# Designs tried in a protein design run: peptides against a protein of PDB entry 5KEZ. Part 164

Target 1, 320 residues: chain A of PDB entry 5KEZ
Amino acid sequence: NVAIYNPFRPWWERYQPVSYKLCTRSGNEDEFRNMVTRCNNVGVRIYVDAVINHMCGNAVSAGTSSTCGSYFNPGSRDFPAVPYSGWDFNDGKCKTGSGDIENYNDATQVRDCRLTGLLDLALEKDYVRSKIAEYMNHLIDIGVAGFRLDASKHMWPGDIKAILDKLHNLNSNWFPAGSKPFIYQEVIDLGGEPIKSSDYFGNGRVTEFKYGAKLGTVIRKWNGEKMSYLKNWGEGWGFVPSDRALVFVDNHDNQRGHGAGGASILTFWDARLYKMAVGFMLAHPYGFTRVMSSYRWPRQFQNGNDVNDWVGPPNNNGVI

## One batch from the design tools (peptide; made by RFdiffusion4, then SolubleMPNN)

Design b2_p20_6_s4 (from b2_p20_6, 6 letters changed)
Fold by OpenDDE base, seed 2:
Structure b2_p20_6_s4 (fold): chain B 320 residues (1-320), chain A 20 residues (1-20)
Amino acid sequence: as target 1 above (320 residues)
Amino acid sequence: LEWEPYFLFAEDYERLAALA
């Protein structure tokens, strides 16, 4: 991915890929392989956060400032380490003036235009699908158990399906023969937009963002909410079917929420309430549960916004 | 140009708040 030095190595640089090389601040490919093997050998499975919707931001300077030293040029859409070129992006499909998503009520924009300037891959192209599949298959062959698909809302479900159809079975050294990778898709569906979580049920599980939001309001006792109302928690609260849901109290994004927005989300900053929420989640049968392991950072609020929301994991001069 | 942080849109946070 792109190496960002201003601010100094933010967490979000990880979501700006310039290649599919397994070479990041977390380590090289050999170290990753070693970790996967060690984990699998003790029954711990690995799921990769796969960033396949886009490459890095269009405004990032060209050069070799990347975690594996690969050259890239966002301006010319040149990613030779893949390789991708201008033919592999949706610049010509996006009809907005900026090239970015401007209207989330237009499903076509949401999927064909750039997410906050991130160069949008042309996932309709078999070449692009194959490059992504090769990346994911390499991980599968190493021994990962599945994937979180980042920014799934911004990909056509059919394109995702086409990629998934190219995937290998899981590594038989650790998984039963014929096992398929576990897939869960990050889709933010809080209602009011044309893109629905149900659009993605065919590809795997989806994130249920209503879960943490509503649970937060209940545990915080906002708006007269009571714990007793959780009697019909799950589908009874309008959530997606349990067998399609991946549930969580918080994630790395909404931990960094600002202002009044997202204030219901419980995080480790409110330790007591957070433990209550996590405990409830783990005790309740609804959905596939995900527990957050995070870190504290020196928050600095200005006008309701944490100006240090970029701070990544604890590190030693950029080395994790 | 400096690239904006990759996180949820403010609109998404507002929608979350509306669920409260």
Scores: peptide ipSAE 0.025, ipTM 0.554, DockQ to the pose 0.030
Fold by OpenDDE base, seed 1:
Structure b2_p20_6_s4 (fold): chain B 320 residues (1-320), chain A 20 residues (1-20)
Amino acid sequence: as target 1 above (320 residues)
Amino acid sequence: LEWEPYFLFAEDYERLAALA
């Protein structure tokens, strides 16, 4: 991914790929293979947060300022380490003046335009699908169990399916023969927009963001909510079907939303209530559960907003 | 065009808050 130095190596640089090389501040490919093997050998499976909707930001300077030193040029859409070129992006498909998503009530913009300046891949093209599938298959062959598909809301479900149809079965060294990758898709569906979580049910599970929001309200006893109301927790609360739901109390995004309206979300900052929520989630049968492991950072609130919400995970790697 | 950090849009946070 791109190396961002202002601010210094933020968490979100990891979501700006310039290649599909396994060479980041989290480690190199050999280290990753080692981790996957060790985890699989004790029954712990690995899923990868796969960023396949886009490459890096349009405004990032061209050069070799990346975690693996690969050259890239956002201005010319040149990513030779893949390789991608100008033919592989939706620049001509997006019809907005800025090239970015301007109206989230327009599903075509949401899927064909740039997410906050991130260069939008033309997932309709078989070439692009194949390059992504090669990346994911490489991970499958290493021994990963599945994927979180980042920014799935911004990809056409059919394009996702086309990629998934190219995937190998899981590595038979650790998984039963014929096993398929576990897929869950990050779709932020809180209502009011044309894109729905149900659009993606055919590809795998979907993140249920209402879960953490509603649970936080109940645990905090806001708006007269009571624990007894959790009797019909799950579909009874209007959530997606249990077999399509991936549920969580918080994630890396909404745990940073304290100033912008994410006050209902419970995080490690509210340790006692957070433990209660996580405990409830793990005990309740609804959905596939995900437990967050995060880190503390020096929060600095200005006008209700944490100006240090960019701070990345602890890292002592001074090289990349 | 100036790039913004990759996180949830403000409107998503507002919608999330409305669920509380």
Scores: peptide ipSAE 0.027, ipTM 0.507, DockQ to the pose 0.029
Fold by OpenDDE base, seed 4:
Structure b2_p20_6_s4 (fold): chain B 320 residues (1-320), chain A 20 residues (1-20)
Amino acid sequence: as target 1 above (320 residues)
Amino acid sequence: LEWEPYFLFAEDYERLAALA
């Protein structure tokens, strides 16, 4: 991915890929292989956060300032390490003046335009799908168990399906023969937008963002909410079907919202309430659970926003 | 120009707040 130095190596640089090389702040491919092997050998499975909707930001300077030293040129849409060129992006397909998503009520914009300047890949192209599948298959061959598909809301479900159909079975050294990768998709569906979580059920599980929001309200006793109201927790609260849900109390984004998190979201900053929420989540059968493991950073709030929300995990001069 | 973090869009946060 792009190496960002202002601010200094933020967490979000990870989501600006310039290649599919397994070479990042976390380590090189050999180190990754070693980690996957060691984890698998003790029954811990690895799921990769796969950034396949886009490449890096369009405003990033061309050069070799990347975690693996690969050259890239956002201005010309040149990513030779893949390789991608101008033919592999949706620049001509997006019809907004800025080239970015301007209206989230327009599903076409959401999927065909740039997410906050991130160069949007033309996932309709078999070439692009194949390059992504090749990347994911490489990971599968290493021994990962599945994937979180980043920014799935911004990809057409059919394009995702086309990629998934190209994926290999999991590595038989650790998984039963014929096993398929576990897929969960980041889709933000809080209602009121045309894109629905249900659009993605065919590809795998989806994130249920209502879970943490509603649970936070209950645990905080906001609006007269009571724990007893959780009797019909899950589908009874309007959540997606349990077998399609990936649930969580918080994530890396909403940890960086107002106060201890965004809105009603509970985070480690509110330790007692957070433990209650996590405990409930783990005890309740609804959905596939994800527990957050994060870190503290020097928060500085200005006008309700943390100006240090960019701070990444503990590192040694950028190396994790 | 500083790149903005890979956050949820403001609209999403507003909707989350409405759920609270």
Scores: peptide ipSAE 0.025, ipTM 0.529, DockQ to the pose 0.030
Fold by OpenDDE base, seed 3:
Structure b2_p20_6_s4 (fold): chain B 320 residues (1-320), chain A 20 residues (1-20)
Amino acid sequence: as target 1 above (320 residues)
Amino acid sequence: LEWEPYFLFAEDYERLAALA
């Protein structure tokens, strides 16, 4: 991915890929392979956060400022380490003036235009699908158990399916023969937009962001909410079917607490309430649970926003 | 150039707030 130095190595640089090489601030491919092996050998499975909707931002300077040293040129859409070229992006398909998503009520824009400047891959192309599948299959062959598909809301479900159909079975050294990778898709569906979580049920589980939001209000006792109201927690609260839901109290993004929406999300900053929420989540049968492991950073609020929300995990000169 | 998280957009935060 792009190595960002202003601010200094933020967490979100990981979501601006320039190649599918497995060398990042966390380590190289050999180290990753060793980790996966060691984890699998003790029954701990690895699920990779796969960034496949896009490459890096269109405004990033060309060069070799990347975690693996690969050259890239966003301006010309040149990612030779893949390789991708200008033909592999949706620049011509997006009809907005800016090239970015301008209206989230337009599903076509949401999927075909750039997400906040991130170069949008043409996932309709078999070439692009194959490059992504090769990346994911390499990980599968290493021994990962599945994937979180980043920014799934911004990909056509059919394109995702086409990629998934190219995937290998899981490594039989640790998984039963014929096992398929576990897939969960990041889809932010809080209602009010044309894109629905149900659009993605066919590909795997989806994130249920209503879960953490609603649970937060209940645990905080906001708006007269009571824990007794959790009697019909799950589908009874309008959530997706349990067998399609991946649930969580918070994630790395909503943990950053932007505005009032962020305030409703419980995080480790509210330790007692957070433990209550996580405890409830783990005790309740609804959905597939994910527990957040995070870190403290020097929060500095200005006008209600943390100006240090970019701060990544504790690191040694950018290396984790 | 400085970038910001993109998983939750302003609209998403507003919706989250509305759910509260």
Scores: peptide ipSAE 0.020, ipTM 0.517, DockQ to the pose 0.031

Design b2_p20_7_s1 (from b2_p20_7, 6 letters changed)
Fold by OpenDDE base, seed 5:
Structure b2_p20_7_s1 (fold): chain B 320 residues (1-320), chain A 20 residues (1-20)
Amino acid sequence: as target 1 above (320 residues)
Amino acid sequence: GEPHPGILWSGDAVAGGAPR
């Protein structure tokens, strides 16, 4: 991914890929293989946060400022380490003046235009699908158990399916023969937009963001919500079917979020309430549970917003 | 701002209320 130095190595630089090389601040491919092997050998499975919707930001300077030194040129859409070129992006499909998503009520913009400047891959193209599949298959062959698909809301479900159909079975050294990768898709659906979580049920599980938002409101005793209302927690609250839901109290994004339920999200900063929420989540049968492990950072609120929400995990001069 | 999407997008909203 790109190496960002202003601010200094933010967490979100990880989500601006310039190649599919397993070479980042977290380590190199050999180290990753070693970790996966060691984890699998003790029954701990690895699920990769796969960034396949886009490459880096269009405004990033061309050069070799990346975690593995790969050259890239956002301006010309040149990513030779893949390789991608101008033919592999949705610039011509996006009809907005800026090339960015301007209206989230337009599903075609959400999927065909750039997410906050991130160069949007043409996932309709078999070439692009194949390059992504090769990346994911490499990970599968290493021994990962599945994937979180980042920014799934911004990809057409059919394109995702086409990629998934190219995937290998899981590595038989650790998984039963014929096992398929576990897929869960990051889709933020809190209502009010045309793209729905249900659009993605055919590809795997979907993140249920209503879970943490609603639970936070209840635990905080906001808006007259009562614990007694939790008697039909799950589908009874309008959540996705349990067998499609991946549930969580917080994640890295909404841990830093604001507005539209962002303030309701419980985090480790609210230790007592957070423990209550996590305990409830783990005790309740609804959905597939995910527990957050995070870190503290020097929060600095200005006008209600943490200006240091970019701060990444503890590191030594950028190296984790 | 952060290039990675946050919980609040242009049309996102959280509706409260008792379960159905």
Scores: peptide ipSAE 0.031, ipTM 0.656, DockQ to the pose 0.035; fails the geometry check
Fold by OpenDDE base, seed 3:
Structure b2_p20_7_s1 (fold): chain B 320 residues (1-320), chain A 20 residues (1-20)
Amino acid sequence: as target 1 above (320 residues)
Amino acid sequence: GEPHPGILWSGDAVAGGAPR
């Protein structure tokens, strides 16, 4: 991914890929392989956060400022380490003036235009699908158990399906023969927009962002909410079917006030309430649960916004 | 030289998906 130095190595640089090389702030491919092996050997499975909707931001300077030193040129859509070129992006398909998503009520924009400047891959192309599949299959062959598909809302479900259909079975050294990768898709659906979580059920589980948002409201006792109202928690609250839901109290985005949930989201900053929420989530049968492991950073609020929301985990000069 | 704004990865308009 892009190495960002201003601000200094933010967490979000990880979501700006310039190659599919397993060479990042966290280590190289051999170290990753070693970690996966050690984890699998003790029954801990690894799921990769796969960024396949886009490459890095369109405004990032060209050069070799990347975690693996690969050259890239966002301006010309040149990512030779893949390789991608201008033919592999949706620039000509997006019809907005900015090239970015401007109207989230237009599903076509949401999927064909750039998410906050991130270069949008043409996932309709078999070439692009194949390059992504190669990346994911390499990970599968290493021994990962599945994937979080980042920014799934911004990909056509059929394109995702086409990629998934190219995937190998899981590594038989640790998984039963014929096992398929576990897939969960990041889709924010709080209602009111044309793209629905149900559009993605055919590909795997979907993040249920209503879960953390509503649970936070209840635990905080906002709007007269009571714990007793959780008696029909899950589908009874309008959530997606349990077998399609991946649930969580917070994630890296909404922990920082970004994305779905707003101020209702409970985080480790509110330790007692957070423990209550996480405890409830783990005890309740609804959905597939995910627990957040995070870190403290020096929050600095200005006009209601944390100006340090970019801060990544504790690191040694950018190396984690 | 200028700081790059943080990106809201979820991008959802209802959820406040504007870059910071």
Scores: peptide ipSAE 0.025, ipTM 0.681, DockQ to the pose 0.040
Fold by OpenDDE base, seed 4:
Structure b2_p20_7_s1 (fold): chain B 320 residues (1-320), chain A 20 residues (1-20)
Amino acid sequence: as target 1 above (320 residues)
Amino acid sequence: GEPHPGILWSGDAVAGGAPR
């Protein structure tokens, strides 16, 4: 991914890929392979946050400022380490003036235009699908158990399906023969927008962002909400079917007050309430649970916004 | 600033949820 130095190595640089090389501030491919092996050997499975909707930001300077030193040129859409070129992006497909998503009530914009300037891959192309599949298959062959598909809301479900159809079975050294990768898709569906979580059920599980948001309001006793209302928690609250739901109290985005959920989201900053929420989540049978492991950072609020929301995990001069 | 996934969505507003 792009190496960002201003601010200094933010967490979100990881979501600006320039190649599919397993070479980041967390380590190189050999180290990753070693980690996966060691984890698998003790029954711990690895699920990769796969950034496949886009490459890096269109405004990032060309060069070799990347975690593996790969050259890239956002301006010309050149990512030779893949390789991608201008043919592999949705620049011509997006019809907005800016090239970015401007209206989230327009599903085509949401999927065909750039997410906050991130170069949007043409996932309709078999070439692009294949490159992504190759990346994911390499990970599968290493021994990962599945994937979180980042920004799935911004990908056409059919394109995702096409990629998934290219995936290998899981590595038989650790998984039963014929095992398929576990797929969960990040889709923010709180209602009010045309793209629905149900659009993605065919591909795997979907993040249920209503879960953390609603649970937060209940535990906070906002708007007259009561714990007793959790009697029919899950589908009874209008959440997606349990077998399609990946549930969580918070994620990296809404933990920082961004994305879905707003101020209702409980985080480790509110330790007691957070533990209640997480405890409830783990105790309740609804959905596949994900527990957030985060970190403290020096929050600095200016005009209600944390100017340090970019701060990544504790690191040694950028190396995690 | 640099683009990143940490964005506000138009549908971020969550109303109180009574059981259905």
Scores: peptide ipSAE 0.032, ipTM 0.647, DockQ to the pose 0.034
Fold by OpenDDE base, seed 1:
Structure b2_p20_7_s1 (fold): chain B 320 residues (1-320), chain A 20 residues (1-20)
Amino acid sequence: as target 1 above (320 residues)
Amino acid sequence: GEPHPGILWSGDAVAGGAPR
């Protein structure tokens, strides 16, 4: 991915890929392979956060400032380490003046335009689908058990399916023959927009963002809400079907959220309430549960916003 | 600043909810 130095190596640089090389501040391919093997050998499975909707930001300077030293040029859409070129992006499909998503009530913009400047891949193209599938299959062959598909809301469900149809069965060294990758898709559906979580049910599970948001308000006792209201927690609250839901109290994004419900999210910063929420989640039989493991950073609030929400995970290994 | 995905609420407010 791109190496960002202003701010200094933020967490979100990991979501700006310039190649599909397994070479980042988290380690190299050999180290990753070693980890996967060790984990599988003790029954711990690995699910990879796969960034396949986009490459890096359009405004990032061209060069070799990346975690594996690969050259890239956002201006010309040149990513030779893949390779991608200008033919592999949705620049011509996006009809907005900025090239970015401007109206989230327009599903076509949401899927064909750039998410906050991130160069949007043309997932309709078989070439692009194949390059992504090759990346994911390499991971499957290493021994991963499945994937979180980042920014799935911004991809057409049919394009996702086309990629998934190219995937290998899981590695038979650790999984039964014929096993398929576990897939869950990050879709932010809080209602009110044309893109729905249900659009993606055919591809796998979907993140239920209403879960953490609503649970937070209840645990915080906002708006007169009571714990007794959780009696029909899950589908009774209008959440997606349990067998399609991946649920969580917080994630790396909404842990840093603010405004319009962002404050409802419980995190490790509110230890007591957070433990209550996580405990409830683990005890209640709804959805596939995910527990967050995060880190502390020096929060500085200005006008209700943490100006240090960019701070990346601790790193002292010297890896760029 | 540099673009990043962040969390997108799309202007929709998340309020407390009662069960249906």
Scores: peptide ipSAE 0.031, ipTM 0.643, DockQ to the pose 0.034

